# Peptides against a protein of PDB entry 6KZJ: the designs that were tried, part 38

Target 1, 71 residues: chain A of PDB entry 6KZJ
Amino acid sequence: SPDLLSEVSEMKQDLIKMTAILTTDVSDKAGSIKVKELVKAAEEEPGEPFEIVERVKEDLEKVNEILRSGT

## One batch from the design tools (peptide; made by RFdiffusion4, then SolubleMPNN)

Design b2_p20_3_s1 (from b2_p20_3, 10 letters changed)
Fold by OpenDDE base, seed 3:
Structure b2_p20_3_s1 (fold): chain B 71 residues (1-71), chain A 20 residues (1-20)
Amino acid sequence: as target 1 above (71 residues)
Amino acid sequence: SREQYEEDAKKKVEEALKKL
């Protein structure tokens, strides 16, 4: 629905902002985290709406793992 | 605080995942 696409667009923007903030604090402790890759993937135009949703979901799962594990 | 921001971020990510 158009409402879901609007919500996903907001989530994408929030993900970029959160990732940028997390990189400033975890860069010294999380040497294995490809934060730059997450930011780059979020900024790219992912194509069709379904592809956007799937990429955002994957990136959110990665960020969630980092936030919970601290690594 | 930094700690509060991290807690809010965890919550926001979790809520986003539930909507997808």
Scores: peptide ipSAE 0.160, ipTM 0.753, DockQ to the pose 0.057
Fold by OpenDDE base, seed 5:
Structure b2_p20_3_s1 (fold): chain B 71 residues (1-71), chain A 20 residues (1-20)
Amino acid sequence: as target 1 above (71 residues)
Amino acid sequence: SREQYEEDAKKKVEEALKKL
């Protein structure tokens, strides 16, 4: 729904900020999420609503892995 | 604290994933 997409978009924005803080000192050798890549992807053509949701889901899963594993 | 911030972040991510 449009409301879910708006909510997911806001969560993505917050997630980018949190990720930048949490991963600022991580080495490239760690399976760290690339904050720059997430920001770039968010500014590119988002595609259809389903594609936006799938991208955000993937990004959330990556960040969750980093937060839970520390890498 | 950083520890509490990370726990809050984990919770937010987990809640977001539950909605998808």
Scores: peptide ipSAE 0.160, ipTM 0.754, DockQ to the pose 0.055
Fold by OpenDDE base, seed 2:
Structure b2_p20_3_s1 (fold): chain B 71 residues (1-71), chain A 20 residues (1-20)
Amino acid sequence: as target 1 above (71 residues)
Amino acid sequence: SREQYEEDAKKKVEEALKKL
């Protein structure tokens, strides 16, 4: 729905901001997680609505892993 | 504090994931 796309777009924007903050602090401690790749993927032009949602979901899962593990 | 910010961020991300 249009409301879901708006919500996902806001979440994507928040994710980009959080990633920027996290990369500043945890970039040196991040083991296998490619934070730079997350940033690039988040800033790329969106595809179809489903692709946008799936990218945001994947990125949020990766950010959650970083936050939970501290690495 | 930085610690509180990280905790709030974890919660925000978890809530976001529940909506997807």
Scores: peptide ipSAE 0.160, ipTM 0.757, DockQ to the pose 0.054
Fold by OpenDDE base, seed 1:
Structure b2_p20_3_s1 (fold): chain B 71 residues (1-71), chain A 20 residues (1-20)
Amino acid sequence: as target 1 above (71 residues)
Amino acid sequence: SREQYEEDAKKKVEEALKKL
């Protein structure tokens, strides 16, 4: 639905901000999330709704791993 | 504090994942 796309878009923006804060100190380390890549991907054409959701889900999973493991 | 922010972020991310 349009509401889901709006919610996912807002979540993506929040995710980018959180990721930038959490990964700044480890951005140059092997296996860290590349913040610049996430930002660039968000500015590109998102694709179809399914592709947007799957991309956000993948990014959330990556952030969740960092938050749980500390790395 | 940063510690509280990180804790809130963990919760927010977890809740978001449950919706997807």
Scores: peptide ipSAE 0.150, ipTM 0.749, DockQ to the pose 0.053

Design b2_p20_3_s2 (from b2_p20_3, 12 letters changed)
Fold by OpenDDE base, seed 5:
Structure b2_p20_3_s2 (fold): chain B 71 residues (1-71), chain A 20 residues (1-20)
Amino acid sequence: as target 1 above (71 residues)
Amino acid sequence: SKEEYAKAAEEKYKEALKKL
């Protein structure tokens, strides 16, 4: 539904912000994780609703890896 | 902390995505 798409879009925007917060402090420990690529992918609209959702899921996994790398 | 905030937000969105 349009409401779910709006929610996913909000999550995507929040994900960009979370990534920025994390990478400013733990960028050296993030290793092979391409933070700039993550942010670019999140800023660009993937197109179809399913693609947006799947991209957000993938990006959350990447953020989780950044978090694990910082611990 | 920033890390705790990010972890909490990430977990929230993971749970939300499971409901999509």
Scores: peptide ipSAE 0.108, ipTM 0.623, DockQ to the pose 0.053
Fold by OpenDDE base, seed 4:
Structure b2_p20_3_s2 (fold): chain B 71 residues (1-71), chain A 20 residues (1-20)
Amino acid sequence: as target 1 above (71 residues)
Amino acid sequence: SKEEYAKAAEEKYKEALKKL
């Protein structure tokens, strides 16, 4: 559905923004997490809406890992 | 803080995605 694609694309864009915020605070403690790679993957065309959602879920887990490692 | 805001947003979206 184009409506679902628009919704998950917006959520993905918000995730990219959150990642950018986190990277400014945790850059020194990012460790093995490749923040730039995460951002690039999120900006990629992910294909079908289901695939977008699954990739966003994975990226949220990575963001959570960054938060845990940066605190 | 920026980190607290990002954490809250991350949790919000994580829960939303579980319901999709």
Scores: peptide ipSAE 0.108, ipTM 0.623, DockQ to the pose 0.052
Fold by OpenDDE base, seed 2:
Structure b2_p20_3_s2 (fold): chain B 71 residues (1-71), chain A 20 residues (1-20)
Amino acid sequence: as target 1 above (71 residues)
Amino acid sequence: SKEEYAKAAEEKYKEALKKL
């Protein structure tokens, strides 16, 4: 639905903001996870709703790994 | 802190995604 897409798009934008916080407020030395790759993936806008949701989910998992590792 | 805020937000959205 349009409402779901709007919600996911907002979450995606917040994810980009969170990534910016992590890169500026935490060590910019990511271990095996490249922060720039995460940003690039988050900024990409696929056309299919399912692909948007899956990419947001994947990026959130990557953020979680960064936060868990402390790097 | 900013980091604590980011962690809380991330967990909130992960939980929301699981409900989709």
Scores: peptide ipSAE 0.102, ipTM 0.621, DockQ to the pose 0.053
Fold by OpenDDE base, seed 1:
Structure b2_p20_3_s2 (fold): chain B 71 residues (1-71), chain A 20 residues (1-20)
Amino acid sequence: as target 1 above (71 residues)
Amino acid sequence: SKEEYAKAAEEKYKEALKKL
């Protein structure tokens, strides 16, 4: 539904914001994680709702990894 | 902190995604 798509899209935008918060403090030190690539991937047009969800899920896992490695 | 905020938000969304 449009409501679900809007919710997922909002989550994507929040992910971008979270990434910005984390990456401004954690510079460029991520082993398997490219910060710049993560930001770009989050901002790209994902296509269908399922694809959006999968990308958001993947990026959230990456953010989690950044959080763990940054401490 | 900003980090705590980001972590909390991440967990919230992860849980939401599991319900999709």
Scores: peptide ipSAE 0.105, ipTM 0.621, DockQ to the pose 0.051

Design b2_p20_3_s3 (from b2_p20_3, 9 letters changed)
Fold by OpenDDE base, seed 2:
Structure b2_p20_3_s3 (fold): chain B 71 residues (1-71), chain A 20 residues (1-20)
Amino acid sequence: as target 1 above (71 residues)
Amino acid sequence: SKEKLEEDMKKKVEEALKLL
């Protein structure tokens, strides 16, 4: 539903903000998620519901990789 | 702590991915 997509989008944005806080203390040598790029992509017109879900999924997978790798 | 925050984020991300 549109409400679920909005909720997932807000959750993604919060996770990006939290990741930015965690990565600010991680030395510049770990592949810096372009936090600015993720934030910008979250602010861009998300498109159709399928495109929104796929974008959120991709971003969450990226965040998960960073959290697990420490980089 | 930073470590606890990271662990909580990992859990939230994992649960979010399961719902998609």
Scores: peptide ipSAE 0.150, ipTM 0.754, DockQ to the pose 0.055; fails the geometry check
Fold by OpenDDE base, seed 5:
Structure b2_p20_3_s3 (fold): chain B 71 residues (1-71), chain A 20 residues (1-20)
Amino acid sequence: as target 1 above (71 residues)
Amino acid sequence: SKEKLEEDMKKKVEEALKLL
């Protein structure tokens, strides 16, 4: 639905902000999950709504891994 | 604190993942 796409878009924007906060203080030695790659993937429109949702989900899972492991 | 920020972010990400 349009409402779900709006929610996913908001979550994507929040993910970008959260990623920026994590990268400002994480020195290069914590396992280089390419935050730059996550940001690029979030900024590039992957096209179809399903592809956007799946990409956001994947990026959230990566951020969750960083937050849980510290790497 | 940095720790509190990370905890809040972790909670937000976990809740977001439940919605997908």
Scores: peptide ipSAE 0.149, ipTM 0.755, DockQ to the pose 0.055
Fold by OpenDDE base, seed 4:
Structure b2_p20_3_s3 (fold): chain B 71 residues (1-71), chain A 20 residues (1-20)
Amino acid sequence: as target 1 above (71 residues)
Amino acid sequence: SKEKLEEDMKKKVEEALKLL
């Protein structure tokens, strides 16, 4: 539904913002994390609503790993 | 603080994952 797309799009935008903050903070230590790749993937046209949700979920899981592991 | 920001981000990510 358009309401679900709006909600997921907001979550995606928040993820992009969080990722951008992580890139600035992690840039001193994360020589291994392609945070730029996460940002670019999040900015790409995600396709159908289900694909958007699955990509956002995957990216959130990646960000969660970064935040919890410090890597 | 940087620590508080990181904690808030962790909580936001966790809540987002629960919604998906």
Scores: peptide ipSAE 0.147, ipTM 0.750, DockQ to the pose 0.054; fails the geometry check
Fold by OpenDDE base, seed 1:
Formats: C-alpha cells, structure tokens, sequence
Structure b2_p20_3_s3 (fold): chain B 71 residues (1-71), chain A 20 residues (1-20)
C-alpha cells in the first residue's frame, strides 16, 4: 500500500539518524563496519519499492547486530 | 544517559524489524 512506502521511508530516515549516532561511538571498535556505506546506500535508494524495503531490512539487521553484539 | 539511548535504539530497531 502507499502507507507501507511512507512507513518504510520513515524507517529509512530514522535508520540514518541512528547510524549517525552510532558512528561517533563505534568508530574505535568497528574497524570493518563502513557506516558511511550504509548512509550512502540509504541516500541512493532505487525507485523500486521491493528494493527499498529489502535494503532497509538489511541495514536494520546490521544495526541490530552492532547494538546486540556490544561492538 | 548513553545507556538509556542504546536501550531505546535496540527496542526501536527490534520493532522496525518486526514490521518487515
């Protein structure tokens, strides 16, 4: 639905904000996590709704792994 | 606090993942 695209877009924006907060704290330990790549990918989203949803899901999973691993 | 922010973020991410 159009509502789902709006919700995904909001989640994407929230993810960018959360990522920006994490970059300042994880920069010393996340020697392999290119946070800049996550932000860049979120800014260059494809036009296809499915691809947007899949990318947001993937990025949320990465953030979840960082938060729960203690890194 | 930083700890509270981290816990709030964990919860928010978890809820977002449930929607996808």
Amino acid sequence: as target 1 above (71 residues)
Amino acid sequence: SKEKLEEDMKKKVEEALKLL
Scores: peptide ipSAE 0.147, ipTM 0.750, DockQ to the pose 0.054

Design b2_p20_3_s4 (from b2_p20_3, 8 letters changed)
Fold by OpenDDE base, seed 3:
Structure b2_p20_3_s4 (fold): chain B 71 residues (1-71), chain A 20 residues (1-20)
Amino acid sequence: as target 1 above (71 residues)
Amino acid sequence: SKKKFEEDAKKKVEEALKLL
């Protein structure tokens, strides 16, 4: 539905902002979150709604792992 | 504070994962 796409798009934008803040402070210990790859994937054709959701889910899982590991 | 930001970020990510 359009409501789900709006919610996922908001979560994606928030994830990009959080990733930028985390990578600026954790120069040496954050397992290489290629911020450049996340930004590039955000600017590329998002694909169909399902593909957008799956990419956002994968990126959220990666960020969650980093936040929990303290690296 | 840095600690507050980190805890808020963890919570936000966890809430987002529950919606997917």
Scores: peptide ipSAE 0.125, ipTM 0.712, DockQ to the pose 0.056
Fold by OpenDDE base, seed 1:
Structure b2_p20_3_s4 (fold): chain B 71 residues (1-71), chain A 20 residues (1-20)
Amino acid sequence: as target 1 above (71 residues)
Amino acid sequence: SKKKFEEDAKKKVEEALKLL
């Protein structure tokens, strides 16, 4: 439903914020996914629902990698 | 605590991935 896309988008934004809080102390050197890049990708959302969902999924996977690796 | 926040975040990410 259209409501699912809004809910997923809100979850993505919350997860980006959480990641920013957790990664602020991780030194820039090796694998820091720049929170700014995730935010910019969220501002340039494509109009197609499938592309939005795929981008959100990719962003969530990146956040999951950060949270699991501690980087 | 920071530890609790991190564990809650991991759980939230896992739940979000399950619905996609």
Scores: peptide ipSAE 0.126, ipTM 0.718, DockQ to the pose 0.053
Fold by OpenDDE base, seed 2:
Parts: structure tokens; sequence; C-alpha cells
Structure b2_p20_3_s4 (fold): chain B 71 residues (1-71), chain A 20 residues (1-20)
């Protein structure tokens, strides 16, 4: 549904913002996981509904890795 | 606090991953 895609997109944007705050406040050694890469993926054309969901899932996995590693 | 913010973020990500 369009509403679900909008909700997922908003959640993605919030997660990117949180990641940026967490990684900038933790020393400049955000090891290898570039916040810049998550931002680039958010600026890409959304594509088909499946591609949107897969990109959000990938971004969530990256954010989870950052939060678990503390980097 | 900074610690609470980090814990809340981890929880939000975990809940989001359960939905996908």
Amino acid sequence: as target 1 above (71 residues)
Amino acid sequence: SKKKFEEDAKKKVEEALKLL
C-alpha cells in the first residue's frame, strides 16, 4: 500500500539521522561503515516497491551493525 | 541521556528488523 511505503521511507530517514548523530558523536573512527553510503542509498530513485523494501532492509542492517559495534 | 538515546535507537532498529 502507498501508506506502508511512506511509513517505511520515513522510518528509513529517521534511522539515517540517528546513525549520523551516533557516528559523529563517537570519535572520527567510524570504522569502514560510512554514513555517507546510507545517505547515497537514500538519494537513489526508490524504484519498485520490492526494491524500496530491500534498500530499507539493507540500511537497517547497516545501522544495526553500527549500533552493535559502537563505531 | 546519551546512553538512553543509544539504547532507544537500538530498540527501534530491532523492532524495525522484526517487521521485514
Scores: peptide ipSAE 0.125, ipTM 0.720, DockQ to the pose 0.053
Fold by OpenDDE base, seed 4:
Structure b2_p20_3_s4 (fold): chain B 71 residues (1-71), chain A 20 residues (1-20)
Amino acid sequence: as target 1 above (71 residues)
Amino acid sequence: SKKKFEEDAKKKVEEALKLL
């Protein structure tokens, strides 16, 4: 449903923002994950509902790796 | 604190991944 997609997209955007805040101190040395690239990918037309959910899941997994590794 | 914020963020990510 469009409401669920909007909720998932909002949650993704919040997680990206939190990650950006947490990584700002690490970004001077960890040039591996451009927060700007995650933000741009979130603003791209996500396609069909299934593709949106799969992309959000993949991005959340990337955010989880950043938060756990500190990079 | 920065530590509490980080732990809350990790928990939010884990809960989000369980919903997908």
Scores: peptide ipSAE 0.125, ipTM 0.713, DockQ to the pose 0.053

Design b2_p20_4_s1 (from b2_p20_4, 11 letters changed)
Fold by OpenDDE base, seed 3:
Structure b2_p20_4_s1 (fold): chain B 71 residues (1-71), chain A 20 residues (1-20)
Amino acid sequence: as target 1 above (71 residues)
Amino acid sequence: DEALKLVMKILKRLEALEKK
């Protein structure tokens, strides 16, 4: 739906900002993140779009927990 | 490092949704 796509677009914008904050070493990022595996996992994820978005929100909470704990 | 990886994964998932 248009409302869901708008929500997705806004989340993407915020996450791009987060990557800039969390990335402190370009060399470290390139060596530790396997982009091809992330793309594959994203394209193969089952479920309706709204269900995937709900799972994304759960993973965002995990990010928040990591940042609050510092580890 | 884990937080960055998870954020990147989420970004790719959202990009995949926009292509549907």
Scores: peptide ipSAE 0.695, ipTM 0.930, DockQ to the pose 0.550
Fold by OpenDDE base, seed 2:
Structure b2_p20_4_s1 (fold): chain B 71 residues (1-71), chain A 20 residues (1-20)
Amino acid sequence: as target 1 above (71 residues)
Amino acid sequence: DEALKLVMKILKRLEALEKK
């Protein structure tokens, strides 16, 4: 739906900003991430768009918890 | 950095979603 697309777009925008903030060492932090593997996993994720977005929101909460705790 | 890794993972998931 258009509303869901708008929500996804907004989340992406925020995540890009978070990436810039969290990236302190491009070589170490970004280099240790297996991007190809992440892409594959994302493309194979089951469920309808709404269900995927709900799971994403759950993982965003995990991110917030990590950032708040510092660990 | 687990937070960065998770953010990157989520970002890729959202990008994949937009392809559908």
Scores: peptide ipSAE 0.698, ipTM 0.931, DockQ to the pose 0.535
Fold by OpenDDE base, seed 5:
Structure b2_p20_4_s1 (fold): chain B 71 residues (1-71), chain A 20 residues (1-20)
Amino acid sequence: as target 1 above (71 residues)
Amino acid sequence: DEALKLVMKILKRLEALEKK
């Protein structure tokens, strides 16, 4: 739905900002990420769009947990 | 590193979603 896509767009924007904050050494840390593998996993993710977004929100909570705990 | 990797993973998932 348009509302869901708007939410997705907003999340992307915020996540890009988070990426900038989390990346202290852009070349080394970002370069070590297997982007191709992530793309495949994303394209193969099952479920309706709203279900995928809910799973994304769960993973965002994991990110927050890591940042709060430092581990 | 884990947080950054997870963020990047989420970004790719959201990008894939926009293509559907």
Scores: peptide ipSAE 0.696, ipTM 0.930, DockQ to the pose 0.572
Fold by OpenDDE base, seed 1:
Formats: structure tokens, sequence, C-alpha cells
Structure b2_p20_4_s1 (fold): chain B 71 residues (1-71), chain A 20 residues (1-20)
């Protein structure tokens, strides 16, 4: 639906901003991140689009908890 | 950084969703 697509677009925009804030030395941590595995996992994620978005929101809360606690 | 890893994971999931 157009409402879901707009919500996804907005979340992506926010995440790009967060990436810029959280990124330290690109030569550091980025080398350990296996992007191919992330893409594969994302493409194989089961469930309807609205269910996936709800799970994404739950994972975003985990990010927020880390940032609030500083750990 | 764990937060960065989670953000990247979520970003890829949203990109995959846009293809559906």
Amino acid sequence: as target 1 above (71 residues)
Amino acid sequence: DEALKLVMKILKRLEALEKK
C-alpha cells in the first residue's frame, strides 16, 4: 500500500542519518560487516510486508535502548 | 559497534521490502 511504502521510505531516511552518526572509522568496523549475508537474510525474511515492518520497529527499539544506555 | 550492525541489518530489510 502507498501508506506502507511511505512509512518504509521514512524509516530508511532516518536510518541513513543514524548510519552517519554511528559510523566511526570505515576501515574499522565496516570490514567485519558481511553485507551479502544481510541482503540474503532480508530477501528470505518470511511474512507479509506489514508483519516485516512491525518486526523492524521492534528491532529499532533495540537500537534505541543501546543508544539511551550508552552500552 | 552493535548499534551500527543493527541499523545496517534493518536498512537492508527495508530495501528488500521495497522490491516486493
Scores: peptide ipSAE 0.696, ipTM 0.931, DockQ to the pose 0.550

Design b2_p20_4_s2 (from b2_p20_4, 10 letters changed)
Fold by OpenDDE base, seed 1:
Structure b2_p20_4_s2 (fold): chain B 71 residues (1-71), chain A 20 residues (1-20)
Amino acid sequence: as target 1 above (71 residues)
Amino acid sequence: DEALELVMKSLKRVEALLKK
């Protein structure tokens, strides 16, 4: 779906911006986060594209809660 | 940082979708 593609593209841009804001590590990697594991998990995540997008949105709500609470 | 981890996880999921 072109609408879904557009939405996903916009989400990517927003997530890149958020990453830049939240990261304190000047290197390619941030903290103890295992990027390779995240990539593998993302590529193997089950579900249709629209379902994965909804899961992303759910996690972004969690991010919002964390940032608002300061903890 | 949990927030950063969640954002990075989300980014990788979005990138994976765009790669397909």
Scores: peptide ipSAE 0.733, ipTM 0.939, DockQ to the pose 0.551
Fold by OpenDDE base, seed 5:
Structure b2_p20_4_s2 (fold): chain B 71 residues (1-71), chain A 20 residues (1-20)
Amino acid sequence: as target 1 above (71 residues)
Amino acid sequence: DEALELVMKSLKRVEALLKK
């Protein structure tokens, strides 16, 4: 879907900005986070694109809650 | 940091989608 493609593209840009805000580490890893493992998990994640996008939105809701509460 | 991990996870997900 072209609408979904546009949404995902915008999400990517926003997530890049959020990553920059949350970390000053410019290496392949941010703290103890293993980026390579996240890449593999993302590529192997089951489901249609729209389902994966919905899961992303759910996780971003968690992020919002964490940032708002500080915990 | 859970927030950062979730953001990075989400980023890799959308990048994977865009790569397909």
Scores: peptide ipSAE 0.735, ipTM 0.939, DockQ to the pose 0.546
Fold by OpenDDE base, seed 2:
Structure b2_p20_4_s2 (fold): chain B 71 residues (1-71), chain A 20 residues (1-20)
Amino acid sequence: as target 1 above (71 residues)
Amino acid sequence: DEALELVMKSLKRVEALLKK
């Protein structure tokens, strides 16, 4: 779907910006994250694109809660 | 940092979608 593609593309840009904001030291907090495992998990994640997008939105809501609460 | 991990996980998911 073109509409879904546009949404996903916009989400990517937003996530890149959020990553930059949340990353204070690439060798500290970001460095402790196993990026390769995240890539593999993302590529192997089952479901249609719209289902995966919904899961992303759920996690972003969790992020929003964390940022608001500070914990 | 759970927030950063969730954001990065989400980013990789989105990138995987755009790759296919």
Scores: peptide ipSAE 0.734, ipTM 0.939, DockQ to the pose 0.548
Fold by OpenDDE base, seed 3:
Structure b2_p20_4_s2 (fold): chain B 71 residues (1-71), chain A 20 residues (1-20)
Amino acid sequence: as target 1 above (71 residues)
Amino acid sequence: DEALELVMKSLKRVEALLKK
């Protein structure tokens, strides 16, 4: 739906910014992340778009907890 | 770290949705 598309588009921009903020050392932290595996997992993830969006939001809740606690 | 990985994972998921 148009509403969901708009939401997803905004989420993308926010996630790009978050990635830039959290990536403080490309040679260390970001370089060790298996991006290829993440891409494949994302493309093959089962479920309707709205379900995938909800799963993203769940993971972002985890991110918020990590950043808040420092661990 | 885990936070960065989760964010990147989420980004790839969102990008995959927008590609369809």
Scores: peptide ipSAE 0.733, ipTM 0.939, DockQ to the pose 0.532

Design b2_p20_4_s3 (from b2_p20_4, 13 letters changed)
Fold by OpenDDE base, seed 1:
Structure b2_p20_4_s3 (fold): chain B 71 residues (1-71), chain A 20 residues (1-20)
Amino acid sequence: as target 1 above (71 residues)
Amino acid sequence: SEALELTMEILKRLLALEKK
């Protein structure tokens, strides 16, 4: 749905910003994504797009917990 | 860091999702 696509687009932008903030070394491979890894991830990620997005939101909460707790 | 690794993994999954 258009709403889902917009949500995914916004999350992508937020995550790009987060990776920039969390990256401390220019030698870090943050920002480099291999096409073959993306294809592999697509093949291995089960469920419909909506279900995948819901799981992504759960994983984002884990990231937030780490940043909030400092651990 | 764990936070960075998780963030990048999520980003990869979202990018892969767009290929479906």
Scores: peptide ipSAE 0.522, ipTM 0.895, DockQ to the pose 0.600
Fold by OpenDDE base, seed 5:
Structure b2_p20_4_s3 (fold): chain B 71 residues (1-71), chain A 20 residues (1-20)
Amino acid sequence: as target 1 above (71 residues)
Amino acid sequence: SEALELTMEILKRLLALEKK
């Protein structure tokens, strides 16, 4: 759905920002995102788009818990 | 960190999703 696509687009932008914030070592390539390589590596992500987004939301909650708790 | 790794993984999946 268009709402799902818009949500994905927004999450993508937010995650790029989060990646920059969480990167502490400038020598790491974590802050330099190669979109083409990431897309290729994830082409085998199973499930329909809606289900994938639901799993993403679950994983985002894990990230938030780590950031809030420090563990 | 685990948070960074998860963030990168999620971003990867979302980028790939845009190509489906």
Scores: peptide ipSAE 0.532, ipTM 0.897, DockQ to the pose 0.650
Fold by OpenDDE base, seed 3:
Structure b2_p20_4_s3 (fold): chain B 71 residues (1-71), chain A 20 residues (1-20)
Amino acid sequence: as target 1 above (71 residues)
Amino acid sequence: SEALELTMEILKRLLALEKK
């Protein structure tokens, strides 16, 4: 649905920002995201879109917990 | 870090989802 796709787009943008913040790469390309490579590798994700998004939200909570706890 | 790895994996999954 359009609403689901809009939500996915917003989450994608937020994750790009988070990746830039979390990266510890100290090279000249510090903070750079290999988006092209991720797109190439993202050929398929099994399951219906709604189920995939729910699993994504669960994994995002795991990321948040790690950041909050510092471990 | 684990947080970074998970973030990248989730991003990959979202990109794959957009192809459906």
Scores: peptide ipSAE 0.532, ipTM 0.898, DockQ to the pose 0.668
Fold by OpenDDE base, seed 4:
Structure b2_p20_4_s3 (fold): chain B 71 residues (1-71), chain A 20 residues (1-20)
Amino acid sequence: as target 1 above (71 residues)
Amino acid sequence: SEALELTMEILKRLLALEKK
């Protein structure tokens, strides 16, 4: 659905920003993320799009918990 | 960090999802 696609797009943008913030390697430029390589590595992601997004949301909650707790 | 690794993994999955 359009709503799902919009949500995915927003999450993608947020994750790119988070990756830049969390990266401590000063030698890596902000644009050093090898997007094409990441896409190729995940071509076999199983499940329907909606199910994948639900699992992504669960994993994002784990990330948030780690950042909040510091551990 | 674990947070960075998870973030990158999630990003990878979302990027792959866009090709479906």
Scores: peptide ipSAE 0.530, ipTM 0.897, DockQ to the pose 0.657

